# Peptides against a protein of PDB entry 9IZ0, part 178

Target 1, 345 residues: chain A of PDB entry 9IZ0
Amino acid sequence: ITCLGSNGHTYKQLVKGGNDDLRQDAVMEQVFEQVNGFLRSYRKTSQRNLSMRTYKVIPLALKTGVIEWVQDTIPLGEYLDSAHKVYHPKEWSLSTCRKLIAEKQMEDLETRLKVYDLVCRHYRPVFRHFFLESYADPVQWFTTQTNYARSTAVASVLGHVLGLGDRHGQNILIDKTSGEVIHIDLGIAFEQGKKLPVPECVPFRLTRDVVDGMGITGVEGVFRRCMEFTLETLRREEDSLLSVLEVLRYDPLFSWLISPLRRMKKQKMQLENFNQPESGNITTDASRDPKIQRNNVSGESEAERAILKVRQKLSSTLSVEASVGELIRIAQDPSYLALMFCGWS

## One batch from the design tools (peptide; made by RFdiffusion4, then SolubleMPNN)

Design b2_p19_3_s2 (from b2_p19_3, 14 letters changed)
Fold by OpenDDE base, seed 3:
Structure b2_p19_3_s2 (fold): chain B 345 residues (1-345), chain A 19 residues (1-19)
Amino acid sequence: as target 1 above (345 residues)
Amino acid sequence: MGAIKEAEELAEKLKKLLE
């Protein structure tokens, strides 16, 4: 829909209905706004304008809401598929790579690593070209690539700490004006992605293409330092962040568990993405509302467990540098990436 | 109270526009 604002501007909005619980997304956006407050409060983060890019989500009902249409964006996965065809026309198609990984999904880790390595040799990173194509001016190029590395660092720390899952290339938008990342479809939080048929094994998405976008320094430049400053800020604000999450524990609208419908939708999307090229708009006509037996007791226990995991991830047992170093290592480890649905790009 | 009612009325109007 297009809405006319009281300011005379027209706003394109996405109306989602039927099966999309937008309350989870709206709550996560509120948590990000609180975190953005913390990032503005500290000199190390504020002087770099570190923030999680947010978008407006207005839940209208249990399964209906309005989402801000983020203008001047492209899904990372859409850009990468197009760019690979242009820059590496003799390499394997994304569909070929997906098929080979899927055919070996039930094999041992050694076999899956061999297939992952084979796919990686026949599907090279291209995401650096986004910045080279979009920004002819060297200052704009450098600024937007820096903004990308900064925003990816913030999103990576928050993704780890809050256990954000399903961070595939279609759930990450790139802002064509700023180079910043926008994470969308926040329906999987607090490590619920580990309960999917294809479990998420990495703390955040740090694939070869995600790294290629950071330029010549890769993870060892702006990205690592901005992760460190973000994690340092979150550790300082641990009690404030935990207090925000405790308020959500008692919110009857918030679900610490992935909804059965959202689980089924994500399960289908995982299975269908193995069998078909990216058909974006699967309107699953799930007319059967499974009565959400909210076992309240299970929700409270999962909320407590989620908060305890957030506290554990904010622990000062390791230095900020050591913690970030380990997170970057794990996120790039082929033994985890080979287990993912799309770990090669 | 008013904002919830306006949101419900807007949701019903949107539902009728999508039918």
Scores: peptide ipSAE 0.000, ipTM 0.308, DockQ to the pose 0.019
Fold by OpenDDE base, seed 5:
Structure b2_p19_3_s2 (fold): chain B 345 residues (1-345), chain A 19 residues (1-19)
Amino acid sequence: as target 1 above (345 residues)
Amino acid sequence: MGAIKEAEELAEKLKKLLE
């Protein structure tokens, strides 16, 4: 939709309807704004302008709302598919890679690793070209690549701590002006991504193309240091962050669990991404909402488990450097990436 | 009360546009 603002300007807005509870997105954006307060208050993070990029979400009903259209953005996955065709026209298509990984989804880890390695050899990273194409000035190029590495570091730590799931290339926008990442579709949180048809096994998205966008240093330097400072800030503000999450425990509208309907919709979209897009208007008659009696007792126990898991991720048992080092290792481990829906890019 | 009712009416209009 297009809205006329009180300032006389027209704003494009995305209307989402159907089975996606936009209240989860709105709540996660509120948590990000609080975390951005902590990042602004702490010297090591404020000096680097570390923040989670946010967008406005206005829930209008249980399953309907308005989302801010983030201008001058592109989905990471859209850029990568386009750029790969330009820079590597003799390599495999994204559809070929997806098909080969899917055909082996039920096989053992060794077989899946062999197919993942084969896909990686025939689909090389290209995301460095985003910065080289968009910024002819070397200072702008370096600044935007630095902003990308910083924003990706914040999103990676915060995404791990909050257990954000479904972090595929269409749910990560790149700001063409700043180089910052914007995470969208936040309705899979608190490790509910492990309950998807293809379980999310990595703490955050750190695929070869995500690393290629960081330039010649990759994960070393800006990204690693910004992850360390972000995690140090979140550990310092643990009680404040947990207090924000405790407020959500008392929100009867917040769902600590992925809904069966959202799970089925994500499963269908994963399967449809394997078939050619037949333009079939599937009017799913969504009229049979089974009145899932939310047993209040089950929701409270899931909230408590989620908050406990956040506290465990903020534990000071390991140094910040050791914790970040292990997170980076796991996020890049082929043994986890080979299990992902699109772990090669 | 008015702003909630306007949001509900807008939600119903948007729901009908998405059906």
Scores: peptide ipSAE 0.000, ipTM 0.355, DockQ to the pose 0.022
Fold by OpenDDE base, seed 4:
Structure b2_p19_3_s2 (fold): chain B 345 residues (1-345), chain A 19 residues (1-19)
Amino acid sequence: as target 1 above (345 residues)
Amino acid sequence: MGAIKEAEELAEKLKKLLE
């Protein structure tokens, strides 16, 4: 839909309907706005204009809502698929890479590492070209690439601390004007990504293409330093952040658990991305209620565990530099990336 | 405050349009 604002500007908005609960997204955006308050209050982060890029989410009902249409954006995964075809037309398709990784998903780590390495050799990074193509002016190029590295650093720290899941290339938008990243579909948080059919093993997305977008310094320089300043800010504001999360513990509308339906939908999407549509009418008769014994782990016990994990991630046991160094190491480790649905790009 | 109220009113209007 297009709405006319009271300021006379027209705003595109996405009406999302069906089975997606936008309350989780709306709550996570509120948490990001609080964190943006902390980042603005801290000299090291405010001097760099560090923020999590947010968008407006208005849940209308359990299954419907309005999302701000982020103008001038592209999904990272859409850009990468298109750019890879242009810059590396002799390399493997994304579909071929996905198929090979899927065929080995049940194999041992050594086999999965070999397939991941093979895919990496036949699917090279291209994301640096986004900045070279989009920004002919050197000042705009440098500014947007810097904004990308900064916003990715903030999103990486927040994504780790809040345990954001489902961070695939379609859930990360790139702003074509600012170079900033915008994380969407926030309905998998507090490490619920580990409960996906393909468990998320990395703290945040730091694949080869995500790094290639940072330019010649890669993860070093802007990205690392901005992660450090962000984590330092969050550690300083730990009690404030935990207090915000404690309010959510008492929100009867907030779900600390991934819904079985959302889990099944993500499973189906993972499987469908492997199968070209052969026209088989699989009438999935949805009538088989598997009596999954709901161990009634009270929603309260899951909230408490989630908050405890946030506190643990904010622990000052390691220096900020050591913590960021370890996060960057793990996020780039082939042993974790080989386990992902799309860890090569 | 005004933008939240406008968003709530829009949400109610959209809810009624989707019912």
Scores: peptide ipSAE 0.000, ipTM 0.356, DockQ to the pose 0.018
Fold by OpenDDE base, seed 2:
Structure b2_p19_3_s2 (fold): chain B 345 residues (1-345), chain A 19 residues (1-19)
Amino acid sequence: as target 1 above (345 residues)
Amino acid sequence: MGAIKEAEELAEKLKKLLE
C-alpha cells in the first residue's frame, strides 16, 4: 500500500498477514534499537557509526500489520542472480546450482562437499560489482563499500548473539544509497533456525558473495575490526542486553519457539524453490493457523534457555579477537556451507 | 500517539477490506 504521511510525504508500506510474525519482527527491531543505543554510547563503535539498520514494524490487530518499505533497497539474492547472469553468462544458473545441492541433500558430508565445491567452481562471486557499477565516484565507492562491511559486521555479531536464522539472500536488503545491509523477516531467532528442515549451522551469513562485497581485503579489513568492536560493546552491556531479553520472557505474544506452521511454510518454500524457477512474487498467503494451545510452561523454559545461550555467547572466556576469529572461520567453513540451502553465494 | 492512532484506523480499514 502507499500511505500519505502527515508530513506530506508518500510512504510505501508492506501489508503482511500474520500477527505472530509481525510481533516477533517488532520485538527484534526493539532489541536492535537498544543495541544501537549501546553502540552509540561506546567511543570505538560510535566513532565508526556502527549500527544495525532498523525498519518500522507496526503489528496491527487480527492477522494484519504494516511494515515500513525500505526505500532504495534491493534483496541481496535478487541482485546476485542478475549480476551472475551479466558477469558470468557461461556459468551455471542459480536454478542449476540449487538442483544439484537439493539432489544431494540426503547424501553424506563428503558427497555434499564435492557437490558444493563443484557448484562453487561454476558459480563465482560477483557482489563486488554492486559497488563498482553503482558508484562511479571513487570516494563514494570507498565510503559505500566501507558502510557495507561495517553494517554486515554489526549484523553478523547480532545475528550470532541473538541466534537469528533464515538469513537467505531475500531476507537481506542492500541500501543502494549507503551500501548498508537491512535484515528483514526476523521471526527465526534464538537458534530456532536449527529446527528448520534444512538446519542452519553457521552463526551468520558469510558466503563468498557476502565476502566479495567487502573488496580486496575481504574479512581481514573493516569487517573483522568492526565485528571486534561490536562484540566488545555487547560484552560490556551484557547485563543491559539480558535485561531487555528478560522483558520478552513475560510477553505472552512473543514466541521463543518456531511455530509448526511457520516451519512447514518455510519447508514448502524451500521445496518450491528447488522445483520452480524464481517467479519473484512471494505472495504470503496467510493460511488459517489452528489454535495450538501453547503450554505456557514450555515457553518460559525456552526463554530461559535462549537467555542462557545469549549469556554464553557473550562470555569473556576467549578474547574478542579469538571469538571473532572463530565465528568468521565457522561462517566460511565449507563443511557447514555445503549443508545450507544456498551456501555457495 | 498520533501515528499509532492512524495505524489503528488503517488496520480497521484494512480489516474491513479483507473480510
Scores: peptide ipSAE 0.000, ipTM 0.337, DockQ to the pose 0.019

Design b2_p19_3_s3 (from b2_p19_3, 14 letters changed)
Fold by OpenDDE base, seed 3:
Structure b2_p19_3_s3 (fold): chain B 345 residues (1-345), chain A 19 residues (1-19)
Amino acid sequence: as target 1 above (345 residues)
Amino acid sequence: LAAIEEAKRLLEELKKALE
């Protein structure tokens, strides 16, 4: 829909209806605004304008809402598919890479690593070209690439701490004006992605293309330092952040459990990303939901476990530098990336 | 806490104004 604002500007908005509970997205955006408050209050993060980019989510009903259409954005995955065809026209198609990974999904880790390496050799990173193409002025190029690395660092720390899981390239928007990342479809939080049929194994997305966008220093520069400052801020504000999450524990509108419908939708998205859209009426007979034992984990027990995991991730047992170093290592580990749906790009 | 309650209140008021 297009709405006319009280300011006389027209705003495009996406209406989601039917089965998408936008209340979870709205709650996560509120958590990000609180975190942005902490980032603005702390000198090391404030001096760098570190923030999680947010968007407006208005839940209208239990399964209906309006989402802000973020203007001047492109999905990361859309850019990467287009750019890869331009810069590497002799390499494998994204569909070929997906097919090979899918065909070997049930194989052992050693076989999956060999296939992942093969795919990586035939599908090279291109995301650096986004900045080179979009910004002819060297100052704009440097500024936007720096903003990207900063924004990705904040999103990576928050993604880990709040357990947002693997943000695939369609759930990450790139702002064409600032170079910042916007995370959309926040329907999976607090490690609920680990309960998917293909479990999310990485703390955040740090694939070869995500790193290529950081420029010649990769993770070793603005990104690492901004992760460190973000994590330092979150550790300082641990009690404040946990208090925010405790309010959500008692929010009857917030689901600490992935809804069966969201699980099925994410499972379909994982499968549809593997299969070309053959227009076949796959009547997914909902009757063959494997009896994943509904451990009658009360929503309260899951909330308590989620808060405990956030506290554990904010633990000062390791230095900020050591913690960030380990997160960056795990997020780039081929042993995890080879298990992902699209870990090569 | 107060900012969250106020944000929740604003969200509920907006929801009621859109119903």
Scores: peptide ipSAE 0.000, ipTM 0.263, DockQ to the pose 0.016
Fold by OpenDDE base, seed 5:
Structure b2_p19_3_s3 (fold): chain B 345 residues (1-345), chain A 19 residues (1-19)
Amino acid sequence: as target 1 above (345 residues)
Amino acid sequence: LAAIEEAKRLLEELKKALE
């Protein structure tokens, strides 16, 4: 829809209707705004302008809302599919790679590793080309690539701490102006991605293309250091962050659990995305919601477990450097990546 | 289709090379 603002400007907005609870997105954006406050207050993060990019979400009902249309963006997955066809026209298609991984999704780890390695040899990373082709000026190129690495570092730490799931290439936008990442569809949080039909095993998205976009240093530079400073800030502000999450414990509208409907929808999309990528508005007639009486006791216990898990991730038992080192290792480990959904690679 | 058959062949070759 296009809305006329009170300032006389026309704004393009996305009306999202469906089984997705946009309240969860709105709450996660509020948490990101608070975290951005902490990042602005801490010298090591403020000097680098570290922030989670946010977008406005206005939930209108349980299943409907208005989302800010983020201008000048492209989905990471859309860019990568297009760029791979241009730069590696002799390699396998993304659809072929996805099909091979999914045909083996029920096999053992060893078989899945073999398939993942084979796919990696026939589908090389291309995301470095985004910066090379979009920014002819070397200073702009370097600045934009630095902004990408910084924003990816913040999103990676915060995504791990909050347990953000469903971080596929269509749920990560790239700002064409700044090179910053914008995470969308925040409906899988607090490790609910582990409850998907194909469990999420990595702390955040750090695929070969995500690393290729960081340039020649890969993870070993701006990215690692910005993850460290972000985690140091979140550990410092642990009580403040937990207090923000505790307010959500008492929100009867916030779902700490992935809804059975959202799980089924994600399962269907995971199965149907093997055929045509038609951007069809699947208006699944949502009329048969069985009245699952949310036993209030179950929701509160799940919120408490989620908050406890956030506290555990902020633990100072390991140094910031050791914690970040382990997160980067796990996020890049083929033994974890080979277990991910075929749309992850 | 051809790329999938080639990929299946390569997987079977890789399986045999690891037996």
Scores: peptide ipSAE 0.005, ipTM 0.336, DockQ to the pose 0.037
Fold by OpenDDE base, seed 1:
Structure b2_p19_3_s3 (fold): chain B 345 residues (1-345), chain A 19 residues (1-19)
Amino acid sequence: as target 1 above (345 residues)
Amino acid sequence: LAAIEEAKRLLEELKKALE
């Protein structure tokens, strides 16, 4: 829909209908706005204009809302699929890579690592070309690549600290004007991604293409330093951040747990993306999996556990540099990426 | 926050007008 704003400007808005709890997105966007306040207040982050890109989410009902249409954006995964076909037309298709990883999903780690390495050799990074194609001026190229590395660093720290899940290439937009990343579909937070059928085992998305977009320095430049400054800011503002999260503990509309319905929907989407031809009528007999003990863990106990885990991630036990170093190591570790749905790109 | 609450209010009014 297009709405006329009180300022006389027309705004394109996406009406999202369906089982997506836009209230979780709206709450996470509010947390990001508070964090952006902290980033603006701290000299090291403000001098670099470090921010999490936000978008307006207005939940209308339990399952409906209006999302701000972010103009001039492209999903990372859409760009990468298109660019890979152009720059590497002799390499494997994304569907072939997905199929191979899926077929080996139940195999041991050693086998999955071999398959991941094979996929990586037949699907090379291309994300550097986004900046080379989009920006003819060297200053604009350098500026936008720098903005990308900065925004990715902020999103990586926040994604780790808040335990953001479902960070696939369709849930990460790239702003074509600034080079900044915009994270969407924020309904998997506080490490609920570990409860997915394919558990998320990386702290944030730092795949080969995500790194390729950082240019020749990869992670060892603007990205690492901006992660360090962001984490330093969040550690400084720990009590402020925890106070914001404590307000959410008392929001009866905020779900600290992934809903069984959302879990099942993501399971279906994962299975559908695997192109398994088994037309088996998976009658959603939600009744019989005995290991879904409905531990009615009170929403309060899960909120407390989530907040405790945020506090633990903000611990000053390790230096900022050591903590960031370990996060970058884990996020790039083939032993974790080989377990992911799409860890190669 | 106030702009979001006002937008929520306007959208609830719009929802009630569409019911």
Scores: peptide ipSAE 0.000, ipTM 0.282, DockQ to the pose 0.017
Fold by OpenDDE base, seed 2:
Structure b2_p19_3_s3 (fold): chain B 345 residues (1-345), chain A 19 residues (1-19)
Amino acid sequence: as target 1 above (345 residues)
Amino acid sequence: LAAIEEAKRLLEELKKALE
């Protein structure tokens, strides 16, 4: 839909129809705006313009809402699938890689690691080419690659702290103008990704292609330093962040748990993505809502557990450098990535 | 804020037009 605002500007908006509760996304975007306030107030993050890129979400009903259309973006997964075909036409297709990982999903860790290594040798990183293709000017190239590394660092820290899940290549947009990342579909938060059919074991997405986009320094330099400054800011503002999250305990509409319907939809999508390339066809499956009596008592106990986990992740027991170092290590560890869906991309 | 409130209004109108 295209809306004309009272300011005379025309805004493209995506109307999301179907069983997706956009209230979860809207609440997470509000949390990101508060965190962006903290990042602007702290000198080390403000001097680097560190922010989580946000988008407007307007929930209309339980099953309908409007999302801001983020102009000049491409899904990371869409770019990578195209770029792998161009730069490595003799390597395996994404569908072949997915099939091999799926066929071995029930095998032991040793077998899954061997399959992961095999897939990685036949599916090499290409994301550096996004910057080389899009930005012929060396200053613009360096600026956009720096913005990518900065925005990825902020999103990685926030993704870990808030326990964001479902961070596949279609839920991460790249801004073609700035090089910044935009995270979408925020309905898997507070470690509910661990309850998916394929449990999420990494704190954030730091696959080989995500690292290849950082250029020759990889994780060492802009990315690591920006993670450190972001985590330092969040530790400083712990009480403020926890107070924002505590307001959500009193929101009767906020779901601290993944809905069974959303779990089933993600399960179906994971199973379908084993058989089909990621064609982003939002199929409107009109499956009947079972009347799940949400016991209010279960929601408050889950909120308390979620807030406690956020507090634990902000603990100053380890230095910022040690904490970031461990997060980067775990996010790149083949023993975790080999257990995940799309851990090689 | 005003753009969000106006978008909410337009969308309530759109919802009523789709009922």
Scores: peptide ipSAE 0.000, ipTM 0.286, DockQ to the pose 0.018

